# Designs tried in a protein design run: peptides against a protein of PDB entry 3H8D. Part 6

Target 1, 122 residues: chain A of PDB entry 3H8D
Amino acid sequence: DMKRQQRFFRIPFIRPADQYKDPQNKKKGWWYAHFDGPWIARQMELHPDKPPILLVAGKDDMEMCELNLEETGLTRKRGAEILPRQFEEIWERCGGIQYLQSAIESRQARPTYATAMLQNLL

## One batch from the design tools (peptide; made by RFdiffusion4, then SolubleMPNN)

Design b1_p8_5_s1 (from b1_p8_5 with Q4D S8A)
Fold by OpenDDE base, seed 5:
Structure b1_p8_5_s1 (fold): chain B 122 residues (1-122), chain C 122 residues (1-122), chain A 8 residues (1-8)
Amino acid sequence: as target 1 above (122 residues)
Amino acid sequence: as target 1 above (122 residues)
Amino acid sequence: SLWDRLLA
C-alpha cells in the first residue's frame, strides 16, 4: 500500500568491538532506517572506517531490523527521526539506487514504497 | 579475566521476512548467546530453513549483539537463560569448535573465556 | 542497536 506513512530515522551506534574501550576509542557509526508503514524497507549503516552497508527488504531481511516501527521506540527517541531527503541523500550517495535496482531485477527485493518509487524513477 | 561469570541465553525469534505474515507462516528460529561477564563472547542462530550461523567476538562483532548483558534485559527475561551445556551442545554440533579455532589461528578472535577454554581443550 | 533490542 503506497498510502502508508513513510518515516525515516537515524541513530548513532558504537561498534561492538569498541563498546568496552575508552570513550576516545569508541568510534561512532550511523544507523539509518526507512520504514514503509510499520515495516522497514531500507536500512543503511555508515561506519567510521569501512564502506557503508546498504540493505533492502526481502533481500537482506536477516541483517535488518526485525521489529515493527512501534516496537523499536524510534518514534519516541528524541532526534532520531529525520526528513525523507536526509535519508535519500545518503542513500543515493552510497549507491542505493543501483543496489535496490539490482535487487528488484533479481527478484530479491520485497515490494515496498522504495521499490515503487524507484520504478517510477526509471 | 577468566573469573568473570559465564552466562548463556536462548530466545526464539521470528525472521523479519515472516513478521508480517500469518502466525502459521511465522517460522521460529533460535538465537543463542554466551556472555563472558558483561560482553558477548559467542553467538549462534538456528534457522528453520537454512544452516546455523556461528559468530565469535572480535571476528564477527558487526553481526553480534552490541549491548552489554545488563542492557539486553536477558537476565530478566523468563526462560531466556540456559545452562552452559545447553549452549555448548548446540555449539559443538554446529562446528563451533572449529569455527572458533580458525578465528584464533587467524588472530581474528578476541580473547574471551571461550577462546581460553578452547585452548585448554587443545 | 535496535537489532540488539529485538534479539534481547
Scores: peptide ipSAE 0.152, ipTM 0.604, DockQ to the pose 0.295; fails the geometry check
Fold by OpenDDE base, seed 4:
Structure b1_p8_5_s1 (fold): chain B 122 residues (1-122), chain C 122 residues (1-122), chain A 8 residues (1-8)
Amino acid sequence: as target 1 above (122 residues)
Amino acid sequence: as target 1 above (122 residues)
Amino acid sequence: SLWDRLLA
């Protein structure tokens, strides 16, 4: 059997509070997702005014995208898909390695491609 | 100037906790949205295991869709758009009238088509 | 919101 394809996506969002504001006042956040095959492995949210949010499967399921990759339509959304490094660079800068590591150590993380890679890294 | 078009949408979702379960164990929720022109006026979520969630613009902005109608892609999602009555029937059954009324009375609701209609109804 | 992200 073939390994699951790792795919990464990024889409902007506008805070609800900024929804009706003039464009210049709509501060964009950025939503990132790592899909390990059909299922999300990691999620990350960049905000203009608060710390990044990091989420890993198993630990943060309730806060993460519950749709499988196909259901999201992300694969069909122009410009949404990004390179692995485009995700990982942000992930690393946001402390994602430590976050995922802690999730593993606390037995909260579900095994994913990401957990495996982390284990290989350390 | 023309009045804003009222458009209604419904899409299913799977609870994050059910994401990885077998299909038979994936209990679907339903997400409803009423867009008053480009902006959401009301949102409603049906869940298999908890009470409906009702949301109205102004009061519940932080919990509601922050994307404008075009950004959601809902207009392009096959089967997502529903008839006004298909939304309203559920809204009514879920106590939406009272919810919106209370939001108006508490000065939390932003004026929308929905608030205007409610005022006409009462 | 989660929904916004899912719909975007």
Scores: peptide ipSAE 0.148, ipTM 0.551, DockQ to the pose 0.187; fails the geometry check
Fold by OpenDDE base, seed 3:
Structure b1_p8_5_s1 (fold): chain B 122 residues (1-122), chain C 122 residues (1-122), chain A 8 residues (1-8)
Amino acid sequence: as target 1 above (122 residues)
Amino acid sequence: as target 1 above (122 residues)
Amino acid sequence: SLWDRLLA
């Protein structure tokens, strides 16, 4: 349903392997999420020293946040919510269009707002 | 088309009547816009000393911004773009739902993303 | 998951 509210979030994270290191040795990553209504549609993780992780609903459910939007508390977390374009421009740079396209072609992607947008673009 | 990019903007303004007054006497208002793709769908103006102005496409074209989104330069203006909810929560407080509903009922509203959302809500 | 812990 294209009428669902699309909301985007970003939070910093420290990898578990770095959690107890000195601050200068804690490599900071960024976690991004796209929620299509209450359900996650896309997730993305940026790292200083490894390739971006791109995840799409249906294909990567086991690796993605399993909480619905309300359960996450992200809407109540100060500074967590971002503009749609702030998500999309990173998604595009990381190869997200191709990643989602491949998931659609392989019939691994669950239909979401994101899949509908891409199908309209192609 | 529900697949068009919905973008929202806010800029402060000083009323023409106050333009050349001392800073302490310039009453600051806020201008809000909702663009449904390249086209404006809703406009809203907050004032410190008068009722909010609510405007919807089709009904209020003559009073609304006549530039398309690209022509406005709003996408390039630092700090102008806001989250959808930052627009909607003000719109709701100002009676925007009822205003748009009345415009639809009177057949004055041009179909936009906003009209479709409201029609889905009712 | 890691994210459940981050969001908890």
Scores: peptide ipSAE 0.117, ipTM 0.506, DockQ to the pose 0.490
Fold by OpenDDE base, seed 1:
Structure b1_p8_5_s1 (fold): chain B 122 residues (1-122), chain C 122 residues (1-122), chain A 8 residues (1-8)
Amino acid sequence: as target 1 above (122 residues)
Amino acid sequence: as target 1 above (122 residues)
Amino acid sequence: SLWDRLLA
C-alpha cells in the first residue's frame, strides 16, 4: 500500500464583513490546508488584523474543512496547490509546532502524517 | 530520524548546438530532477526533437547530476522547484515506471524513495 | 459553511 499523498493548498479570502466594501477597504486573508490523502490534517488562516488561526485534525474538526480533498475542488483550482515548504514555513512562524505538540500531548490530535513527522522531529 | 525530504525541480535548457542561434531557432528542452534528501534519485530530460531521457540513481550515476542539492543552487532559483505531481506526471508519460522497474529487477538501481514507492505500488 | 462557499 502506497503512502498517502501529502498535498498543500492556499487560497485568498475576503472576510464576510469586507465583501461589499470598495477594493481599498477589502483586506485579504490567506487560507491554508494540508491534506494527508483525502482528508485534511492541518488548516491555517492568516488574517490581516488578528492572530493566525491554527487547526489540527482531531482537535479542531468542527472548525476545519469538512470536505474531502476531491470535494473541495482545490485540485482543479489553478494556483491553489503549493509546495510543502510554502505551508510549513508559515506553519512554523505561526507556532504550529507548539500547537500540534500540545494537541498530541493532550491526546486531542488524530494521527496524521503531520503528527508522525512531528514525533520524529522531537 | 525524520524521513528525507522529497523535492522536485524543473529548469529549461537550450541545447549546446542551439546556443548561438537566433531565438526562433533555439529549441527549449526541460530538465527535471527528483532529490531524495540531499542526493538525486531520478533525472529526466525532455527534448524537442528526440525521445525523453530517463535516469535513475545507481544505474545512471555517471549521466546524472553529481552535485548534492545544496550545491546545485536549485533551492535558491526562483521557479525551479515544482510539485511532486508535476514531475510524476511526466515521469509516467515517459515510461519512468517501466524504466525504474527494469533497473530494480536488474539490480542496477540504488535504493531510494522512488524505488521504495514503486515496490509498494507493485 | 463559510469554507464551503469559499471553496465552491
Scores: peptide ipSAE 0.112, ipTM 0.506, DockQ to the pose 0.646

Design b1_p8_5_s2 (from b1_p8_5, 3 letters changed)
Fold by OpenDDE base, seed 1:
Structure b1_p8_5_s2 (fold): chain B 122 residues (1-122), chain C 122 residues (1-122), chain A 8 residues (1-8)
Amino acid sequence: as target 1 above (122 residues)
Amino acid sequence: as target 1 above (122 residues)
Amino acid sequence: SLWDELLA
């Protein structure tokens, strides 16, 4: 068994409505992703004018990236990959622990590296 | 977007209790798997002395193969890979359509190629 | 999807 590599990524995004505005009026968001091997385990979106969006595999599949990691091209985008703690720090601040815990308890979460780690923490 | 390859496999298995018996007393079963890209979408087990076991991603993760396709070595095992219909014919006969449908309706199924195809069929 | 456009 080759252990699945945990990889984390962050990219900025501009809302479609702001794409044609002047730079000073382009409200920037941040897209975060945790990939457990080729498939996404967690996704997080920081927005300038609404609460963070937290997404976990199984529960939120329709709202998460449907591409495998290789299809995303993230591994080929300079500056996109981040350290685990760079993801986890934001995840924790946004209530990600509670969110994932609830998804596990409701039997909505697909087993991932993230669910395993959470259960080791509790 | 590179379309995920749908690949199907079948391998025989002998129950642990029969492994040391004479060939005539080794009751052979069959293990079937549908991989949607690197991850398993459906698993099926034909047994000599009990009903078939049907498993679908999301619902039955703890009972299914936890390895990605490359980790299984199935792609390197001669005679393991089968045609889609060789899987689907058995799946249908074993009540797989009804099983997956119920898993979707109960919100237990993880979205896969299989769930998408079923929803196109209905 | 929006993410396909962003990530592609």
Scores: peptide ipSAE 0.099, ipTM 0.328, DockQ to the pose 0.525
Fold by OpenDDE base, seed 4:
Structure b1_p8_5_s2 (fold): chain B 122 residues (1-122), chain C 122 residues (1-122), chain A 8 residues (1-8)
Amino acid sequence: as target 1 above (122 residues)
Amino acid sequence: as target 1 above (122 residues)
Amino acid sequence: SLWDELLA
């Protein structure tokens, strides 16, 4: 549905491997998600010690949280929701446009609002 | 912390690839999670068309939802929380014991309540 | 595996 609300979220995360380490050793990453209606369209992770992870629906489904938006509770998490541009700026800086484009061209990307917008942009 | 609450959840999910298909074509899977305190220890997915997916912390972190328990909103999702045995029975039937054991022996598993219990069981 | 590389 072209009327699906596009919503964006950002939350800090601690790597699973760091979860039980002393607080000082828990390096904080940032988890970004773009939801196209109830379903995730893009995911992005910023890490303090490795390159950003970019994920797009269809291509990277196994790596993306499968919870729908309502299930994530993100809409109820204070401070989690961000403006579209707050997501897109990071996405672009991380090479997300090229990543998504490649996913489309390889026929791996599932159609989402993001794929549609990219195709309008190019 | 050995006093971490062990909590278990189950929710239905629709495969990302099926998200926008007609409702009849959205095959429902079941997503199970074991949280060892705030952090996921085990994840399990039952699919209508493929073998169960078993995931354990440390080994499969990239495939497991990185949201902590509070962020998932699962504690607030009516009907999501299940009894430990409701998880464990499925886990066992799916070969979870062997899977986790293998992860421990390969030094891939992060220590969790689940790994500790398994080591007590064997 | 791919995951091994991702988790490395």
Scores: peptide ipSAE 0.057, ipTM 0.663, DockQ to the pose 0.041
Fold by OpenDDE base, seed 3:
Formats: sequence, C-alpha cells, structure tokens
Structure b1_p8_5_s2 (fold): chain B 122 residues (1-122), chain C 122 residues (1-122), chain A 8 residues (1-8)
Amino acid sequence: as target 1 above (122 residues)
Amino acid sequence: as target 1 above (122 residues)
Amino acid sequence: SLWDELLA
C-alpha cells in the first residue's frame, strides 16, 4: 500500500578490513536505507575507494538488512533518520533509477513503494 | 494519488502585532506545512500565547497558503524542510487527527494524502 | 555480520 510510512536512514560504517587499523587509516563509508513501512525497500552503500553498492528488495534480500525497522533501532538512533530527498539525491547520482528499473524488468524486484514510484514516472 | 511526494516544512514567524516591537518582545511562533505533491494539504501554527491553529485543505483554503510548493521557495530555504514525523508529532499533540476527522465527516475536507491516511487508520 | 555491528 502506498499509504505506508516511508522512512530513510543513514549511518557511517567502517569496512571490516579496516576495523582494527589506526583511525587515520579507517576508511569511512556510508550506509543508507529506505524502509517502506516496516520493511526495507532499498539499501545503498557509499565507499571511499570503490563503486557505490545499490540493493533493492526482492533482488538483493540476502545482502540487505534482514531486520524490520523496529528491530533495527534506527528510529531511536540520534542523527540516523534523514529526509527522503537526502536519500533520493544519492540514489539518483549512483544510478539507482536504472538499477531498480532493470530489477523490475527482470522480475527480480519485489513490489515496494520504490517500484511503484518508478513505474509512475515511466 | 498516494504516490505523490509528501513534504513537510517549518519556519518561524513573528505575529504582525509584534513586528515592530523590541526583539525581546517579539513573540516567536512556528508555521508548519504539509504539501501533498505540489499542493498544501495541512497547515499548522504554534503560538506562544494562544491555542494552536490547525488548517486542512478544502475547509480552510482561504486561511492557508495559496501558493504551490514551487512558488513558495520552501524547498530552497535552508533549514525549512522537516521530517514527516516532526510535523505529525505536533499535529497529533494539537488535536489534528480529530480536526481532520471532523472536516471529513462534514464534507469540508478536500481529499488529500492526509485524509486518505486517516481513513486508512479508522 | 557487518550490519549486526552497525545496528547494535
């Protein structure tokens, strides 16, 4: 249902390979998530030294957060929640529209608010 | 359509009666708006010394902002855009649910994302 | 997983 609450989050992360390096050598990435109601619809990872990772529900479930929104605690984490446009701006820059479009065309995308929005745009 | 972008804004205001008073005597209020796509759906005003003002599309059109979202320039005003919950929390505290419900029941409310959400809840 | 650590 398009009436579900759409919520977006961003948190920094350090790659596992850099976890125990000196602070100056810990390369910071950014983890983004779009929740369509209680369930994740899109995930995105920005890295300092590699291409962005884009993930969509249905296609990439095993690589995405498996927790529902409440289980994540993200709603209670100060500074984690972001505006829709703060997510979408990065999503668009990273080729998210084309990525999701391809997932829909290949029947890999689970229907979400994100898929509906794109189908409304096309 | 429920697929329209829902955006929320907040800006401070000084009452016309206080406009030319000393800064210490200018009572600050807060203006809130919910835009359902390009058009305002709800408006809300917090005051330091009087009850909140709640306004809904259809019923209160003459008292609400008549500009579409693009015309307002709010999307370009730094610090104006807020998260949906930042609007909804205040809306709920101010009796917005009952206000909108009554507007629907009296056939005064224009259909918006807000009316649809409430009807989904009831 | 990485996400378990991030979300903890």
Scores: peptide ipSAE 0.097, ipTM 0.497, DockQ to the pose 0.638
Fold by OpenDDE base, seed 5:
Structure b1_p8_5_s2 (fold): chain B 122 residues (1-122), chain C 122 residues (1-122), chain A 8 residues (1-8)
Amino acid sequence: as target 1 above (122 residues)
Amino acid sequence: as target 1 above (122 residues)
Amino acid sequence: SLWDELLA
């Protein structure tokens, strides 16, 4: 439903192996999410030591956030919410357009705001 | 470090496949965590349609929460924090003692409050 | 990760 509010979030993470290390030895990754209303539509992970991970609803559900937006508490976390372009810029750099397109073409993607926008772009 | 505060949390989750369904068709799972200071020591997941998942630090790091306690926001989520026994009761029912013991014996477990307590129990 | 999501 295109009437739903589109909201984007970013939080840092420290990889489990680094949790007990000194701060200077903790390499931060970044977790990104696009919520289409209460449900996650896209997820993206930037890692210090491996390629970025891109995930889209329908195709990658089991690897994505299973909490709805309200359950996450992200809306209440200071500094977590980001602008749409702050998400999209990274998404594009990481090959997100091609990733989502492939998911649509293979009929793996659940219809979301993201799939609709991509189909408007192409 | 046994001086660290032991804190336990529980939050519900709706499996991704059910996110878009009517509330009556959304079967809740439960996510549990034991934090030994800022770092997760144990994690447990109860699912409506599959066996429970038990995870321990050192062995299962990549499958566990990679955020430190402060980053999770769990301490600020109303109703998320639970009593130690509320965690331990479920842990025991799910075979957590045997699971952790095996991880210690195989030298896979990172030393935590949980490993220390188990070694005091046996 | 799923956990970042659970916690987010």
Scores: peptide ipSAE 0.158, ipTM 0.608, DockQ to the pose 0.386; fails the geometry check

Design b1_p8_5_s3 (from b1_p8_5, 3 letters changed)
Fold by OpenDDE base, seed 2:
Structure b1_p8_5_s3 (fold): chain B 122 residues (1-122), chain C 122 residues (1-122), chain A 8 residues (1-8)
Amino acid sequence: as target 1 above (122 residues)
Amino acid sequence: as target 1 above (122 residues)
Amino acid sequence: SLWDKLLA
């Protein structure tokens, strides 16, 4: 259903290895999510010292947030919600288009708003 | 510091693939954690349709909970806290002793209460 | 999941 509300979120995280270090030594990563209605469609993680992690529904379910949007509390977390383009810009820079395309071609991707948009793009 | 409070928690999770299915089709997994004071020492995940996941501090930091114990809210979540033996029984059944031992031998494990206890056992 | 706890 393309009428579902598309919402995007970003939160910082401190990697477990650094969680007990001094603040100056806590390198911050960034967690991104795209929710297609109540369900996550894409997830992305920017790490300070490793390549970004890209995840898409269907293919990467076990690595993605298992909570529905309401359960996450993200809608209530101040500063967590971001604009679509703020997500997409990073997604594109990380190679997300190619990643999702490959997941679609391999028939691993679950249909989402993201897959539909890619079909319109390509 | 062996004087740190060892606390154990278990919460159910529904895998993302099932999160939007009918309740009867939501196969429940189980998430386990061992906190050595404020910091996680071991994590374990029981899945309905794949082998258990075992994680130990130092080796598996990027896959483990990055929040300290207080940040998780687990101490405030009704029914989440479990007895040490309730964790250890599952840990042992999943091959956790061997997993941790291997992590120690490969010098990947961060010293924790868990590593110290294993040293006393072996 | 790890993320559920981070988001909670």
Scores: peptide ipSAE 0.147, ipTM 0.595, DockQ to the pose 0.369; fails the geometry check
Fold by OpenDDE base, seed 5:
Parts: C-alpha cells; structure tokens; sequence
Structure b1_p8_5_s3 (fold): chain B 122 residues (1-122), chain C 122 residues (1-122), chain A 8 residues (1-8)
C-alpha cells in the first residue's frame, strides 16, 4: 500500500569497544532507517573505519532492525526523525540505488515503497 | 500518482504594514505549504492577530501559491523544509481535517495526496 | 540485540 506513511530516522552510535574510551577515541557511526508504515524497508550504517553497510527488506531481514516502528521508540526520540532527502542523499552516495536494483533483479527484495520508487525512477 | 514526492515547507513572514516598524512591533506570521510533486496540495497561514487560514487545492486555488515547487526556490532555502508531522500537527490543531473533509464532500477539492490520505484515515 | 541497545 503506497498510502503507508514513509518515515526516516538517523541516530548516532558508538562501537561497543569504544564506549568506555576517552571521548576523542569514541569514533561515532550513524544508523539510518526507512520505515514503510510500521515495517523497515531500508537500513544503512555509516562507520568511521569500514565501508558503509546497506540493507534492504527481504534480502537482509536477519541483519536489519527487527522491531516495528512503534517498538523502536524512534518517533519519541528528539532529533531522530529526518527528511527523506537526508536519507536518500546518503543512500545514493553509498550506492544504494544499485544495491536495491540488484536485490530486485535477483528476486531477493521484498516489495516496499523503496522498490516501487526505484522502478518508477528507472 | 501516489508515488509523487510529498514535501512540506514553512517560512516566517512579516505583514506589509509592519515591515518598517520597530522589531518589537513586527508581528511574525508563519506560512506553510504541502507540495504533492511539483504542485501545491495544501497551504496554511498562522497569523499573530487573526484566525489561522487553511487552503486546499481545487477549492482555494486563487488564494494559494501559484508557483510550482521549483519556482518557489523553497528547496534551496535553508531551514524551509520541514517534516510531515511538523505540518500535520498544526493542520490538525487548526481544524484542517474537517476543512478538507468538507471540501471533498462539497465536491470542491481537487484530488491530491492529502485527499487520498484523509479518505484512508476515515 | 545490538539494535535494541542502539535504539535505547
């Protein structure tokens, strides 16, 4: 249902190994999520010391956030919600279009708002 | 087409009569817009000294912004773009749901993302 | 999970 609400979120994270280090040694990463209604459609992780991680529903379910949107508490976390473009800009820079396209073509992707938009864009 | 990008904007304005007054006498209003793709779907105005104004496509075209999204320059104005909830929260408080519903029922509303969402909500 | 901790 393309009438479902599309919501995007971003939160910083510190690696477990860094959480007790001095602030200057706590390298910050960023976690991004796109929720298509209550369920996650895309996830992205920016890391200070390794390549970005891209994840899409259907293909990467076991690696993605397992909580529905309400369970995450993200809607109640100040500053967590971001604009669609704030997500998409990073997604594009990280090769997200190609990643999702490949998942669709390999029949691994679950249909989401993201898959529908990509098919509309191409 | 429900695949069109939904974008929301907010900018402050000063009344023409106040623009040359001292800062303390420049009462600030707020202009809100919802664009369904390139075309405006809803407009809302908060004023310091009169009731809020609600406008919907089809019914209020002559009173609404006549520029398409690109022509407005809003996408290039820092801080102008807002989250959907930032618009909807004010819309609801101002009676926007009832206003749009009445416009639909009176056959005055043009079909937009907003009309589709309302019909889905009710 | 790690995600529960991250999102907390």
Amino acid sequence: as target 1 above (122 residues)
Amino acid sequence: as target 1 above (122 residues)
Amino acid sequence: SLWDKLLA
Scores: peptide ipSAE 0.099, ipTM 0.523, DockQ to the pose 0.632
Fold by OpenDDE base, seed 1:
Structure b1_p8_5_s3 (fold): chain B 122 residues (1-122), chain C 122 residues (1-122), chain A 8 residues (1-8)
Amino acid sequence: as target 1 above (122 residues)
Amino acid sequence: as target 1 above (122 residues)
Amino acid sequence: SLWDKLLA
């Protein structure tokens, strides 16, 4: 059994409503993803004018990236891949630990590397 | 986006308790799996002396194969891969439609090709 | 989806 590779990515995004605005009026967000092998385990979105969006597999599948990692092209995008801590630091600050814990307790979380790590932490 | 390939497999198994018995006393079961891309969507087990076991992703993750398709080696095992209907016929006979439907209604099913097809059928 | 536009 080859251990599934944990890979993390970050890309900027501009809201559709701001796409045609001048650069100074384009409010930039950040999209974060944790892939446990080919499938997404966690997704996080930082927004300029609303609270962060935290998403975990199983619970939030309809709101998360439906593509496998290869389909996303993220591995072929320079600067997209980030270190685990670059994801985790933001995840922790945004309340991701509590969010995932609640998803596990409510039996909404799909088992992933993230759920396993959380249960090892507690 | 490359559409995830739906692949189906079947392998025989002998219960651990019967492994050292004479061939006539080895009660053979059948293990069935539906893989939606690299990850299992449905699992089914036919047993000689108990009702079928039906398992769906999200709900039954702890009881299902945790390996991705490549890790299983099923694609490299001659005679393991079967046609979709060879899985579906047994699935239907065993009450798989009702089982998956209930898992969707209880919000326990992880979205898969199987859940999508069921919702198209109803 | 929006993500398809961003990622693919």
Scores: peptide ipSAE 0.087, ipTM 0.324, DockQ to the pose 0.524
Fold by OpenDDE base, seed 3:
Structure b1_p8_5_s3 (fold): chain B 122 residues (1-122), chain C 122 residues (1-122), chain A 8 residues (1-8)
Amino acid sequence: as target 1 above (122 residues)
Amino acid sequence: as target 1 above (122 residues)
Amino acid sequence: SLWDKLLA
């Protein structure tokens, strides 16, 4: 149902390869998530030195967060929740529209709020 | 369509009666708005010395913002946009659920995302 | 996973 609550989150991360380096050498990335109700619909990772990672439900389930929203604790993490546009702006810049479109066309995308919104736009 | 973008805003205001008083005597209120796509669905006003004002589309059109979202410039006003829950928390505390429910029952509420969400809950 | 560590 398109009436599910859409919530978006962002947290910084340090890559495992940099985890034990000096602070000046720890390359900070950003982890983004879109939850369509209790379940993740999209995930995105920004990196300082490699292309963005875009992930969509159905296609990339094994690479995405497996927890439901409540299990993540993100709703209780101060500063984690972001506005929809704060997610979408980055998603669009990273080619997320085309990525999700291709996933729909290949029948890899699970129906979510994100897929429905894109199908409304096309 | 329930797939319209839902956006929420909050800005402070000073009551007309206090507009020209000394700063210490200007009672600050808070203006809240929910836009269902380009059009306002709900409005809410918090006051330091009187009950909250709750307004819903259809019933209270003459008392609500008449501008579409783009015309308001709220999307460009730094610090104005808020998370859905930041609106809903206050809405719920102020009796907004019952207010909107009554507007639906009396056939005064225009169908919006807000009315649809409530009807899903009941 | 990396995400388990981030979300813990």
Scores: peptide ipSAE 0.110, ipTM 0.525, DockQ to the pose 0.652

